# Peptides against a protein of PDB entry 6J54: the designs that were tried, part 183

Target 1, 223 residues: chain A of PDB entry 6J54
Amino acid sequence: NENLFASFIAPTMMGLPIVTLIIMFPSLLFPTPKRLINNRTISIQQWLIQLTSKQMMAIHNQKGQTWSLMLMSLIMFIGSTNILGLLPHSFTPTTQLSMNLGMAIPLWSATVFTGFRYKTKTSLAHFLPQGTPALLIPMLVIIETISLFIQPVALAVRLTANITAGHLLIHLIGGATLALLNINTMTAFITFTILILLTILEFAVALIQAYVFTLLVSLYLHD
Target 2, 42 residues: chain B of PDB entry 6J54
Amino acid sequence: QFQFTGIKKYFNSYTLTGRMNCVLATYGGIALLVLYFKLRSK

## One batch from the design tools (peptide; made by RFdiffusion4, then SolubleMPNN)

Design b2_p21_8_s2 (from b2_p21_8, 11 letters changed)
Fold by OpenDDE base, seed 1:
Structure b2_p21_8_s2 (fold): chain B 223 residues (1-223), chain C 42 residues (1-42), chain A 21 residues (1-21)
Amino acid sequence: as target 1 above (223 residues)
Amino acid sequence: as target 2 above (42 residues)
Amino acid sequence: EDNKFFQEIMNIFNYLVLLLS
């Protein structure tokens, strides 16, 4: 099983971790526009960023839209890293729980503190659902408090688990396909078809997880 | 739509202020319980 | 000719599987 997780080990070069360079690499894929009419790639990127920005920030007021730059940068970063991670023999930093926690906890804390600072009454009232019977109020307040603290953990684990599981499945099905080539070619072809479908699914998952991660951060800011 | 009288005016699960007060009361109660057990153990 | 074509496809499949493994 150690060979299965070899791709998830932090890459090093001459004993020095190159994870920092990998994390910084996606920024090179999104250059800033310098012209009124840019290249096709840049134009498509800007169009996608604009669409996602309008969709995510539609639930926020003017004060919430201040976080637009951070949220959009987050979704672009996570999305790009997840897509690049699907390249053969590539390392995805988002498969590391430590990295996702490093992103989730500060962002969650910032949204929670921002909510308490500007919407104190609403934030405090969030711990008690509306219409709760009187006898269940203390219990639900405790449960909602615990739920709040689990949010950053769930946010990080969700992203990590989905990306990691996808990578593991691709490797396992790929290995099984190779093993079946010498046993049953027809079965190997079926397995390969599943591998292709799974790879397509993982591309979708990579984008969806980036969106969900950013959306939940945005939702915590809205609440 | 809801008319609250007495203590229910300040502690209810329907109004925003009422919900806030219930939360604060719950936290206050927990804090008092913790304080009680801490003082009792000494 | 069909066998050669299928063999080429299989070679591509093997290569892709190796890349994904």
Scores: peptide ipSAE 0.063, ipTM 0.646, DockQ to the pose 0.012
Fold by OpenDDE base, seed 3:
Structure b2_p21_8_s2 (fold): chain B 223 residues (1-223), chain C 42 residues (1-42), chain A 21 residues (1-21)
Amino acid sequence: as target 1 above (223 residues)
Amino acid sequence: as target 2 above (42 residues)
Amino acid sequence: EDNKFFQEIMNIFNYLVLLLS
């Protein structure tokens, strides 16, 4: 059904991808503060950034706090793109698995390599949980190694799947509502109510997924 | 804190050093197995 | 008159659904 996935097609004009412009657009919504007392919108943005920064960096030491700028920029980027993607007839770049993998793999590799560089003993020890029976050590080390390599894939797929599924559900319920309007208005009203509730939920999911993505990257750095 | 003697001192699941050595030993064993099968095929 | 009012509301809902779809 081509109509279901029409919103996920990358937009192009004369063969030129507009996706780059769409990706860069959220950066325009977050201007740098220039005054002591800024506008209400900027103040709210800074407040949210400070709250999230405090929560995420509370786990890290001073060396880990160096990653604050990168992590905060990441959450702002993903969050803004997800929210903008919920606008009607809009394209969300985060629905593309390639984009999410492009973000997840480098960040994951950076955190892993940083861990091995500065905390070699601890990082190597993480492949074996503490208190493991001697007989289970080889198998558990292998499983933990596999788990490590699955992390970037899981990180990317989680974000992609949640956002994509949300968009699909909104489209399906919306289509069902339109179909039911011609059959039964009362049932269509119920379906429309569900659609509204679902859209509200998707707004929350959009923010949560951005937070979870950055949080997991942060946790990988901490470990 | 645990005190181990003998081989358990170097290979244990309770100390960081022991865990690290176990991991390295596991990887070393796997590498040797892979090398063995690779050399056997030739 | 009530039917016209309800029909207008339904048109608004249809427009909103079309907008969200």
Scores: peptide ipSAE 0.062, ipTM 0.651, DockQ to the pose 0.011
Fold by OpenDDE base, seed 2:
Structure b2_p21_8_s2 (fold): chain B 223 residues (1-223), chain C 42 residues (1-42), chain A 21 residues (1-21)
Amino acid sequence: as target 1 above (223 residues)
Amino acid sequence: as target 2 above (42 residues)
Amino acid sequence: EDNKFFQEIMNIFNYLVLLLS
């Protein structure tokens, strides 16, 4: 069990935490373009950023599109950190709940406050769904208010739980395959096949969770 | 689509203004209840 | 030669499992 959770402990070198270096490392993979025609890698990256930006900002007005830079940087950061975390013996900062809460709470509060500032009537009306019977109005308003405050927690926990669970499964199945290699090679081969399929799935989950996290923040901004 | 008169004009779950007023009324009621219990406990 | 090739593949698989675990 100690070896199982060792990969989730914040790495330290010489007694100093190196988490800050790990968090800043994905920024080195996305250099700023300085030429009209960049190399193949940067061109593909810029193309993907433009496509995702177009899809994410399609539902927002001009005021909402001012958040495009922040939302795109968010999805790139979470996506890159999640993918890099799937590398062998790598540490994923997004597995830390404190990291995800540090992103979710400010972004959620900013979107909610922006909604109340510019769309006060609509934001207040969201606490009561349309077509609600008159007798259920007070109870439903309370439930919807509680639901609003659960949103930042659910946003952070969803990302943390999915990435953490994926890493745990990879370690468990990986450890099982190593143990079965000395017992039954055929069974170990089957377990290894499952491990490969799981790793491919976790790559997809890593990207999807980054997208869902950013999308939900965007939807809260749209209100 | 819906025509409301009287109290239903201001407190309904179909119009934007009606929904807003219902939410404000609910929060106001809760605030008054909390205030009542706070004054009662004092 | 075939057995040597299979043993090499198995060594690669063992190395990959060790990296992923």
Scores: peptide ipSAE 0.023, ipTM 0.635, DockQ to the pose 0.012
Fold by OpenDDE base, seed 4:
Structure b2_p21_8_s2 (fold): chain B 223 residues (1-223), chain C 42 residues (1-42), chain A 21 residues (1-21)
Amino acid sequence: as target 1 above (223 residues)
Amino acid sequence: as target 2 above (42 residues)
Amino acid sequence: EDNKFFQEIMNIFNYLVLLLS
């Protein structure tokens, strides 16, 4: 059991946390454009950013579009960290619930406060869905209030659980394949094939979870 | 679209204003209940 | 020659499994 979760322990060197360096590393992969016509890598990155920004910010008005820079930076950060975490013997900081909560809570609170400031009536009305019977109104308002406070937790846990579970499966199947190499080579090849398919799936999950996290933050802003 | 009269005009689950008033009324009621129990415990 | 080729592929697979484990 300890070996299974060893990959999720925060790495340290001589008592100094290397986690800060790992978290900041993905920013080096996205350099700022310096030329009118940049190289292929930067051009692709800018194209992807613009594509995702258009998709996510389409539901927002001009005031909501002000959040585009922050949301795009968020999705790039989470996405890049998740992808880098799939490298062999790498550490994914997004597997740490503390980091995800650290991102979710401030962003959620900012969206909620922004909603109450500019759309007070709509935000207050959101606690009561339309068509609710009169007798259920008080109870439903309470439930909806609780649901609001669960949102940042659910957002952080969703990201953490999906990434962590994926990493665990890769390590488990990888370890199983190594164990089966000396027992039955045929079964080892089967498990290895599953491992490859799983790794491909986890690459997709890594990007999807980054998108979902950012999308939900955007949706909270819209509401 | 919806036409309400009397108390239903201000407290309903269909209109935006009605929903807002219902939410405020519920929070106000809870606050009063908490205040009542706090004063009662003394 | 075929056996040598398969052995090389097997070595690559073992190395990849080792990296992923």
Scores: peptide ipSAE 0.073, ipTM 0.656, DockQ to the pose 0.011

Design b2_p21_8_s3 (from b2_p21_8, 11 letters changed)
Fold by OpenDDE base, seed 3:
Structure b2_p21_8_s3 (fold): chain B 223 residues (1-223), chain C 42 residues (1-42), chain A 21 residues (1-21)
Amino acid sequence: as target 1 above (223 residues)
Amino acid sequence: as target 2 above (42 residues)
Amino acid sequence: SENELFREIMEIYRYLVSLLA
C-alpha cells in the first residue's frame, strides 16, 4: 500500500526541497559551549561527546586522532537525525540510501587512500591474511579485494536498512493496532504493548546504528 | 619472525614484505591476463 | 457515566496510536 511508504517520501514545499532544512536542523540542538560551567543539557552533551571520543580514538595513534573531529561530527549527525526521525510524522534523511552512500563512499575512499598513502606496505599486506597457504593466495587476494569494495556499500545499506525497517515495523504494528481496536480490544492491547517495546528498541537501534557506522569508518582508518 | 631463503624470502604469507609481494604479484598476473584477452580479441 | 468515560479514553488511545501509525 502507498500509505506504508508515505513517511519515506522526501518532503517538498512549493517545489523546493525542504529536506535541506531538515538535515541542518540537528545542528541547532548542539550549541557551542561558551562558559566554563554550562547548563545541564550542554554538560550532558559534552560528556557524551568526550566519552565517545575517548572510546573511539583509543585505538588510534597521533595521526589517526586527527580524524576525531570528523568522526565525532558524523556520529552526532547520524544519531541526532535518527532519533528525530522517530518522532511522529517525521522524515528521516538517513532512510534514504542516497544520503548514506553520499556519506559512506567519500569517507571510505578517504580512509583507504590515507592508508595507502602513509602505510602502503601494511595496507597492501591486508589483502592477504597472515599465514595463508601458498596455494590459496591468489583466490584469497581476490576475495579480499572484493571485500574491500563491498565495504562502502555494506556500510550504507546497513544504516539504511536498519532505520527503514524500524520505521516500517512501527507503522505496520501501529496500523494493525488501530485495525484491531474495532475488532478485539484485548488483542489490540497486546499489539500495542509490542508497539511500545518496538519503539523503545528503535530508539536504541537509532543510536547503535550511528555508533556502528562511525566505528566502522574508524576501524577502516585504523587498519 | 621467520627466516626464509630463496624465493620464499620475497614471496611468503608470513612476513609483511612477503605478503605485499604476493599481492602485487597477484594483481600483476591478473593485469597480464586481462591484457592478453584484450589483445586476443583484436 | 463510566461508559462515556471509557469511550473518551478509548478515543484518546486511538488518537495516540494513530500518531505512531
Scores: peptide ipSAE 0.191, ipTM 0.685, DockQ to the pose 0.011
Fold by OpenDDE base, seed 1:
Structure b2_p21_8_s3 (fold): chain B 223 residues (1-223), chain C 42 residues (1-42), chain A 21 residues (1-21)
Amino acid sequence: as target 1 above (223 residues)
Amino acid sequence: as target 2 above (42 residues)
Amino acid sequence: SENELFREIMEIYRYLVSLLA
């Protein structure tokens, strides 16, 4: 049990928190363009950022597009950390619930506060869906209020659970394949195939979860 | 377009203003209930 | 030679799996 979760322990070197350096590392992978025509790698990155930006901001008006830089930086950070976390014996900071809560709660509060400041009537109206029977209005408003406060928790837990579960499955199946190599080669081959498929899936999940996290934050801002 | 008269004009689940007023009324009611129980306990 | 190659492939396989485990 402890060996299974050893990969999720925050690493320290000489008693110093190296986690800070790990969190800052993805920023080095996205250099700022300096030339009119950059290298192919940088051009592809910029192209991807522009595509994702267009898709993400398509649901927002001009006021909502002010958050484009923050949302794009968020998706790049989460996506890069999730992908780097799939490297062998690497530590993923996004597996830590504290970190995800540290991102989700401020962003959620900012979106809710922004909504109440600029769209007070609309934001208050969201606590009551249209066409609700009069008898269900008080109960439904309470439920929607509770739902609002669950949003940051669900946002953080979703990201944490998906990434953590993926890593756990890779470790478990990987350990099982190693154990089965000397027991039954055929079953070991099957488990290895599952491991390969799972790793491919986790690459997709890593990107999707980053997108979903950012999309939900954007959606909360829009509403 | 919905045309409401009387109390339904201000408290309805169809219009934006009506929904807002319903939400505020519910919060106000809850606050009054909490205040009532707090004062009653003293 | 074939057995040696197979052994080498298995060692690489074990190494790759060990990185994931």
Scores: peptide ipSAE 0.202, ipTM 0.683, DockQ to the pose 0.011
Fold by OpenDDE base, seed 5:
Structure b2_p21_8_s3 (fold): chain B 223 residues (1-223), chain C 42 residues (1-42), chain A 21 residues (1-21)
Amino acid sequence: as target 1 above (223 residues)
Amino acid sequence: as target 2 above (42 residues)
Amino acid sequence: SENELFREIMEIYRYLVSLLA
């Protein structure tokens, strides 16, 4: 069991935390363009950023579009870290709940405070859905208040659980294939096929979770 | 557009102002209950 | 020669699985 969870232990070298370097590494993969006509790789990256920015910020007004830089940086950070985490013997900071809480709580607080500052009436009205019977109003307001405070926790746990579960499944199926290689080669081949399909799925999950995390933050800002 | 009279004009679940007032009233009621129990315990 | 090729393929297979495990 300890060997199974060894990949989730925060790496340290000579008492110094290497985690800080791992977190900063994805930033090196996305350099800022300095030329009018850039390389194909940089051009594709900028095109993807513009495309995702247009889609995510379409719901927001001009005041909400000010958050475009923060939201795009967030999705690029989470997406790049999740993809790099699928490399063999790599450590993913997003598997740590403390890391995700450190991102979720400030972003959630910022969206909630922004709503109360500029849209006080609408924000307070969101605690009561439209058309609620008068008898259910007090209970429903309490439930909606509790729901608001669960949002940052759900945001952090969702990202952590999805990435961690994916890594665990890859390790378990990989270990099973190695154990079956000497017992039954045909069964090991089937298990290996499942491992390949699971790995492809985890690449998709890595990108989807980055998108969902950023999208939910954006939706909280809109509401 | 809905037309309300009396207390329903200020406390309703259909208008934005009415919903806001209902939320504030609920929080005010909870605050008063908490205050009552604190004063009773002392 | 066919048995040697099979052994080499199995070693590559084992190595690829070990990278993911």
Scores: peptide ipSAE 0.185, ipTM 0.668, DockQ to the pose 0.011
Fold by OpenDDE base, seed 2:
Structure b2_p21_8_s3 (fold): chain B 223 residues (1-223), chain C 42 residues (1-42), chain A 21 residues (1-21)
Amino acid sequence: as target 1 above (223 residues)
Amino acid sequence: as target 2 above (42 residues)
Amino acid sequence: SENELFREIMEIYRYLVSLLA
């Protein structure tokens, strides 16, 4: 069991944490364009960023579009770290709940405070759904208030749980495949096939979770 | 869409202002209850 | 020669599995 969770331990070198270097590494894969016509890789990256930015910010007003840079940087960071974490013997910082909470809580609080600042009436009214019977109003307001405070936790836990669970499954099935290689090569081949399919699925999950995390932050800003 | 008179005009679950007032009233009631129990314990 | 090739392929297979595990 200790070997199972060894990949989730924060890496250190000579007692010094190298997590900062791992977190900063994805930024090297996205260099800032300095030419009107960049190479193929940078052009595709910029195109994808512009496309996703257009889709996510289409719902927001001018004030909400001010958050475009932050939201796009967030999705790029989470997405890149999640994908790079699926590489063999790689450490994913987003598997750490502390990191995800560190991102979720400030962003959630910023969106909530922004909502109360510019849309005070709508934000206060959001605690009570429309058409609620009069007798259920106090209880429902309390429930909705509790639901609001669960949102940042849900954001962090959702991302952490999905990425961590995927990594655990890959390690478990991978370990089982290695164990079965010396027992039955045929069953090991089947297990390896499942491992490949699972790895492909985890690549998709990594991108989806990054998108969902950013999208939910954006939706909270819209309210 | 709805015509409300009296107390229902200000406290309803259909209009934006009514919903806001209901939320504020609920929070105010909770705050008063907390204050009541706090003063009662002292 | 076929057995040697199969053995080499299996070694690559084990290496790839070890990378993913």
Scores: peptide ipSAE 0.018, ipTM 0.620, DockQ to the pose 0.011

Design b2_p21_8_s4 (from b2_p21_8, 10 letters changed)
Fold by OpenDDE base, seed 1:
Structure b2_p21_8_s4 (fold): chain B 223 residues (1-223), chain C 42 residues (1-42), chain A 21 residues (1-21)
Amino acid sequence: as target 1 above (223 residues)
Amino acid sequence: as target 2 above (42 residues)
Amino acid sequence: KDNELFREISEIYKFLVLLLS
């Protein structure tokens, strides 16, 4: 049990929290363009950022596009950390629930607060769906209020659980394959194939979860 | 467009203003209930 | 030769699994 979760323990060097450096490391992978025509790698990155920006901001009007920079930085950070976390024996900061809550709660509160400031009537109306029977209005409003407070928790837990579960599965299946290599080579080959497929899946999940996290924040802002 | 008269004009689940008023009324009711129980305990 | 091949493949698998796990 402890050995299984040992890879999720926050690493320290000489008693200093190296987690801070790990969190800041992805920022070094995205240098600012300086030339009109940059290197191919930087150009591809900028192209991807522009595409994702267009897709993300298509939901929002001109007022919502003010959050484009923040949302894009968020998706780039989460996406890069998730992908880097799939490196061999690497530590993923996004597996820490505290970190994800630290991102989700402020962003959620900001979206809710901005909604109440600029769209007070609409935001208050969202607590009651249209066409609800009169007898169900009080109970439904309470449920919607509770649902609102569950949003930041669900947002953080979803990201954390998906990334953590993926890493756990890779470790478990990886350990099983190593154990089965000396027992049955055929079964070990099958489990190894599953491991490869799982790693490919986790790459996709890493990107999707980053996108979903940002998208949900964007949707909360739009509503 | 829905035309409501009387109390339904201000408290309805179809219009934006009506929904807002319903939400505010529910919160106000809950607040009053909490206040009542708090004052009753003293 | 077959046993040696299987041994080599097994070592490669072990290495890859150790990288991934």
Scores: peptide ipSAE 0.174, ipTM 0.661, DockQ to the pose 0.011
Fold by OpenDDE base, seed 5:
Structure b2_p21_8_s4 (fold): chain B 223 residues (1-223), chain C 42 residues (1-42), chain A 21 residues (1-21)
Amino acid sequence: as target 1 above (223 residues)
Amino acid sequence: as target 2 above (42 residues)
Amino acid sequence: KDNELFREISEIYKFLVLLLS
């Protein structure tokens, strides 16, 4: 258990400069295309970005589509960092709640302020659901106001909890597999198979969480 | 379309304007309540 | 055995504090 937690503590003890380098590293994996016909890797990346952009921005009008660049950069950043975090003994910045809050709070604030600036009437009306009985209006407005302030917290905690839990499970099962190699090879093989299946699952979770995070930010902008 | 008369025209939970006014009235009421308690404590 | 349990719980709390810091 101590060795497991040491993988999370080490980057912070080394200082902020090393952490910043780790955060910026995924950006190097996505170079901007300069040629008309690029390599297969770059072409696939651009194709995936275009597909995800079309799907996410389908809900928004032209005014909302201005945020497409920011949303696509966000999903690529979170997705790449989450995938790199699945490497053995790697550090994922998205496991730190401070980082996720640093992303969630400004984005949430931007969506809320954008709503108040351009759609003031609609934004204020969202604090009261349609068809509410008259007696419940004051209480429900308070609840909806509280719900709004919980959104950035829920967004950050969801991403952090999912990635952290997956990372912990991989390390625990991996450690158990190594411990069982000298005790029972057959049992160790079964545990190793579970580890492989779990790793595949975590790859999917890494991409899904990046998508969900960006999608929710987009939905808050739309509402 | 809903037809409202009197106060229900301005404060209702079915129209966009009515919902907005209800929210503003709620916040205004809370603000006045807080102000009352602050002035009473002094 | 009880001391080991307390140590494990303590490490979990330390980890949680690290995540929240």
Scores: peptide ipSAE 0.160, ipTM 0.709, DockQ to the pose 0.013
Fold by OpenDDE base, seed 2:
Parts: structure tokens; C-alpha cells; sequence
Structure b2_p21_8_s4 (fold): chain B 223 residues (1-223), chain C 42 residues (1-42), chain A 21 residues (1-21)
């Protein structure tokens, strides 16, 4: 069991935490363009960033588009860290619940406070869905209020659980494959095939979770 | 769409203002209940 | 010859699994 969770322990070198270096490493993969015509890699990256920005900010108003830089930086950070974490023997900072809470809580609170500041009437009315029977209004308002406070926790836990579960499955199936190689090579081949398919799936999940996290933060801004 | 008169004009679940007033009334009621129990215990 | 090939492939699989796990 200790070997199973060894990859999720915060890495240290000579007793000093190197998590800060791991978190900053994805930034080196996205250099700022300094030329009108960049190389192929940077051009593709900028193109993808522009596409994602257009898709996410299409729903937002002028005031919401002010958050474009923050939201795009968030999705790029989470996405890059999740993908890099799937590399062999890599540590994913997003598997740490503390990190995800550190991102979710401030962003959620900022969106909620922004909503109350500029759209006070709509934000207060959001606690009561339209068409609710009069007798259920007090109870439903309480439930909706509780639901609001669960949102930042749900954002952090969803991202953490999905990435962590994926890593655990890869380790478990990988360990089972190695164990079965000495018992039955045929069954080991089947489990290895499943492992490859699972790793491909986890790459997709890593990107989807980054997008969903950023999208939900963006949706809370409209409320 | 709906024509409300009297108390339903200000406290309804269909209009934006009505929903806001219902939420404020609910929070106010809860606050009064909390104050009542707090003063009762003292 | 076939046994040697399967042995080599098996070692490659073991290496890949170790990288992925």
C-alpha cells in the first residue's frame, strides 16, 4: 500500500521541497512570442489558446471578458500540469487537494463577490429557482445556499479525485501486469493492452478536467 | 406573464424582484430565529 | 528463435509497464 501511494508524496530533494520547481516547470513550455512569425510549435500553441479563449469567452459580456486572461492562464496551467503528470514517474501537483483548494476557493469567492457587486438582484434571486411553490420557498433557499458553499469544494475534489483515481488505476493495472508476467504471459498481455487503453483515456480525462474546472469557474461568474 | 396583486406582488417565485424579496425574507426569518434562541438561552 | 523473440518482447513489455506504472 505504501508503494501504491509513493507517487503522490510531495517530492523532496535533500530535505527541501521541490514542488515549487515542478509547478513552475510547465511555464517553460509556453514561451512568450517575440516575433511576428514564430516557429511551428509556438504558433500552434498560440492558435490553440486563441481558439479556447474564443469558445470560453463567447458567453461572457464585456465585464466577463475582463477575466479572460485569468481563466486562460488557469486552464493552461491545470491542463499542462495534468498532462505532464501522466509522464512516467512524474509528480502531478493537481493530485494534491491542498493545491486545488488553493485555486478553487479564491476563484470561486472572487466570482461570487463579483456577482454580488455588479448583479446584486440577480445573484440574490439565484437562490430561489423560478416557479417554486410558495410552501417550498424557505426550504429551497436554504438548500440552494448550502449548494453554493459546496461549489468550491466540489471543484477541487472533482479535479483531484479524477486525476488521482486515474493514476491509481494505472499503478494497479501496471502492477498486476508485472505480477502476471511470471504467472501467465497471455493474461499479462491482456492486462497490458488494458493499461495502454487506460493511459490514452487518462490523457483525455486530464484535458477534460482542466476544461471543466475552468468552465465551471467561468459559469459561476455569470451568477 | 403573471399579474400579481397584494402580497404576491412582492413575494413571488416568478419575477426577479419577487424572488429577491423571498430570499431576503427567508434570511431575515432565519436571523430572527437565531436571535430568538440566543436571547432565550441567556 | 521464437522463444528468444518472445523473451525480448516480454522484456520490452516489462520495461514499458515499469515506465507507465
Amino acid sequence: as target 1 above (223 residues)
Amino acid sequence: as target 2 above (42 residues)
Amino acid sequence: KDNELFREISEIYKFLVLLLS
Scores: peptide ipSAE 0.117, ipTM 0.650, DockQ to the pose 0.011
Fold by OpenDDE base, seed 3:
Structure b2_p21_8_s4 (fold): chain B 223 residues (1-223), chain C 42 residues (1-42), chain A 21 residues (1-21)
Amino acid sequence: as target 1 above (223 residues)
Amino acid sequence: as target 2 above (42 residues)
Amino acid sequence: KDNELFREISEIYKFLVLLLS
């Protein structure tokens, strides 16, 4: 029903989109450190950033590590927006496929273009896996080319689908719980327990999807 | 490392250069086919 | 008395569900 998807409607005020403000809001949650020893919140944030940075850049050489700032900003943005979106009655911009495509397509094209620019031979060779039989070469090259162009779409859809599905499930189970409270309280309690477990899972999914999105972009750069 | 002779030296699925040439040849073939059908329609 | 208790608990659950949904 329309009520189920009401939370996915882009918020507007006076005909002006508030989405821009919502997108910029997570940036306020990550202030720049000014002291050698910061408070607990900033220290934890820096620790997480360092861990993710080390993990992401471990597979890259010095040239690839130039992308560290962009990749870290990306994961922080997606992660923060996803987590904030799990707040009650909150709008998550990452549930919008247009936004995710807007992020995925430029990043993907940049990685592919960078690969072709600096490693032309290797990049072209990736269209043909090593050791393929001669008869399968033309068809396999075509398939691999199609696979390449599907990458940005898959990247965007994956993030959008996971976050959207999570929100939808929370609303559905929540609505079912409310309906069952007036019918059978015991069953409603079970459903409520499932809802709690689902919300915890969605918090994890929110972080994982941010990581996976950034990781895949990084892997495309490495290849 | 593999040692190839003749055409296999330039077109193979084992060496980096060979793989690149195969890819380029495939794209070239497709381009020629598209060009052929385009010219045929006129 | 049991019905009143269940009603109160139900209201709490409704509130929590509304917060989570």
Scores: peptide ipSAE 0.087, ipTM 0.640, DockQ to the pose 0.011

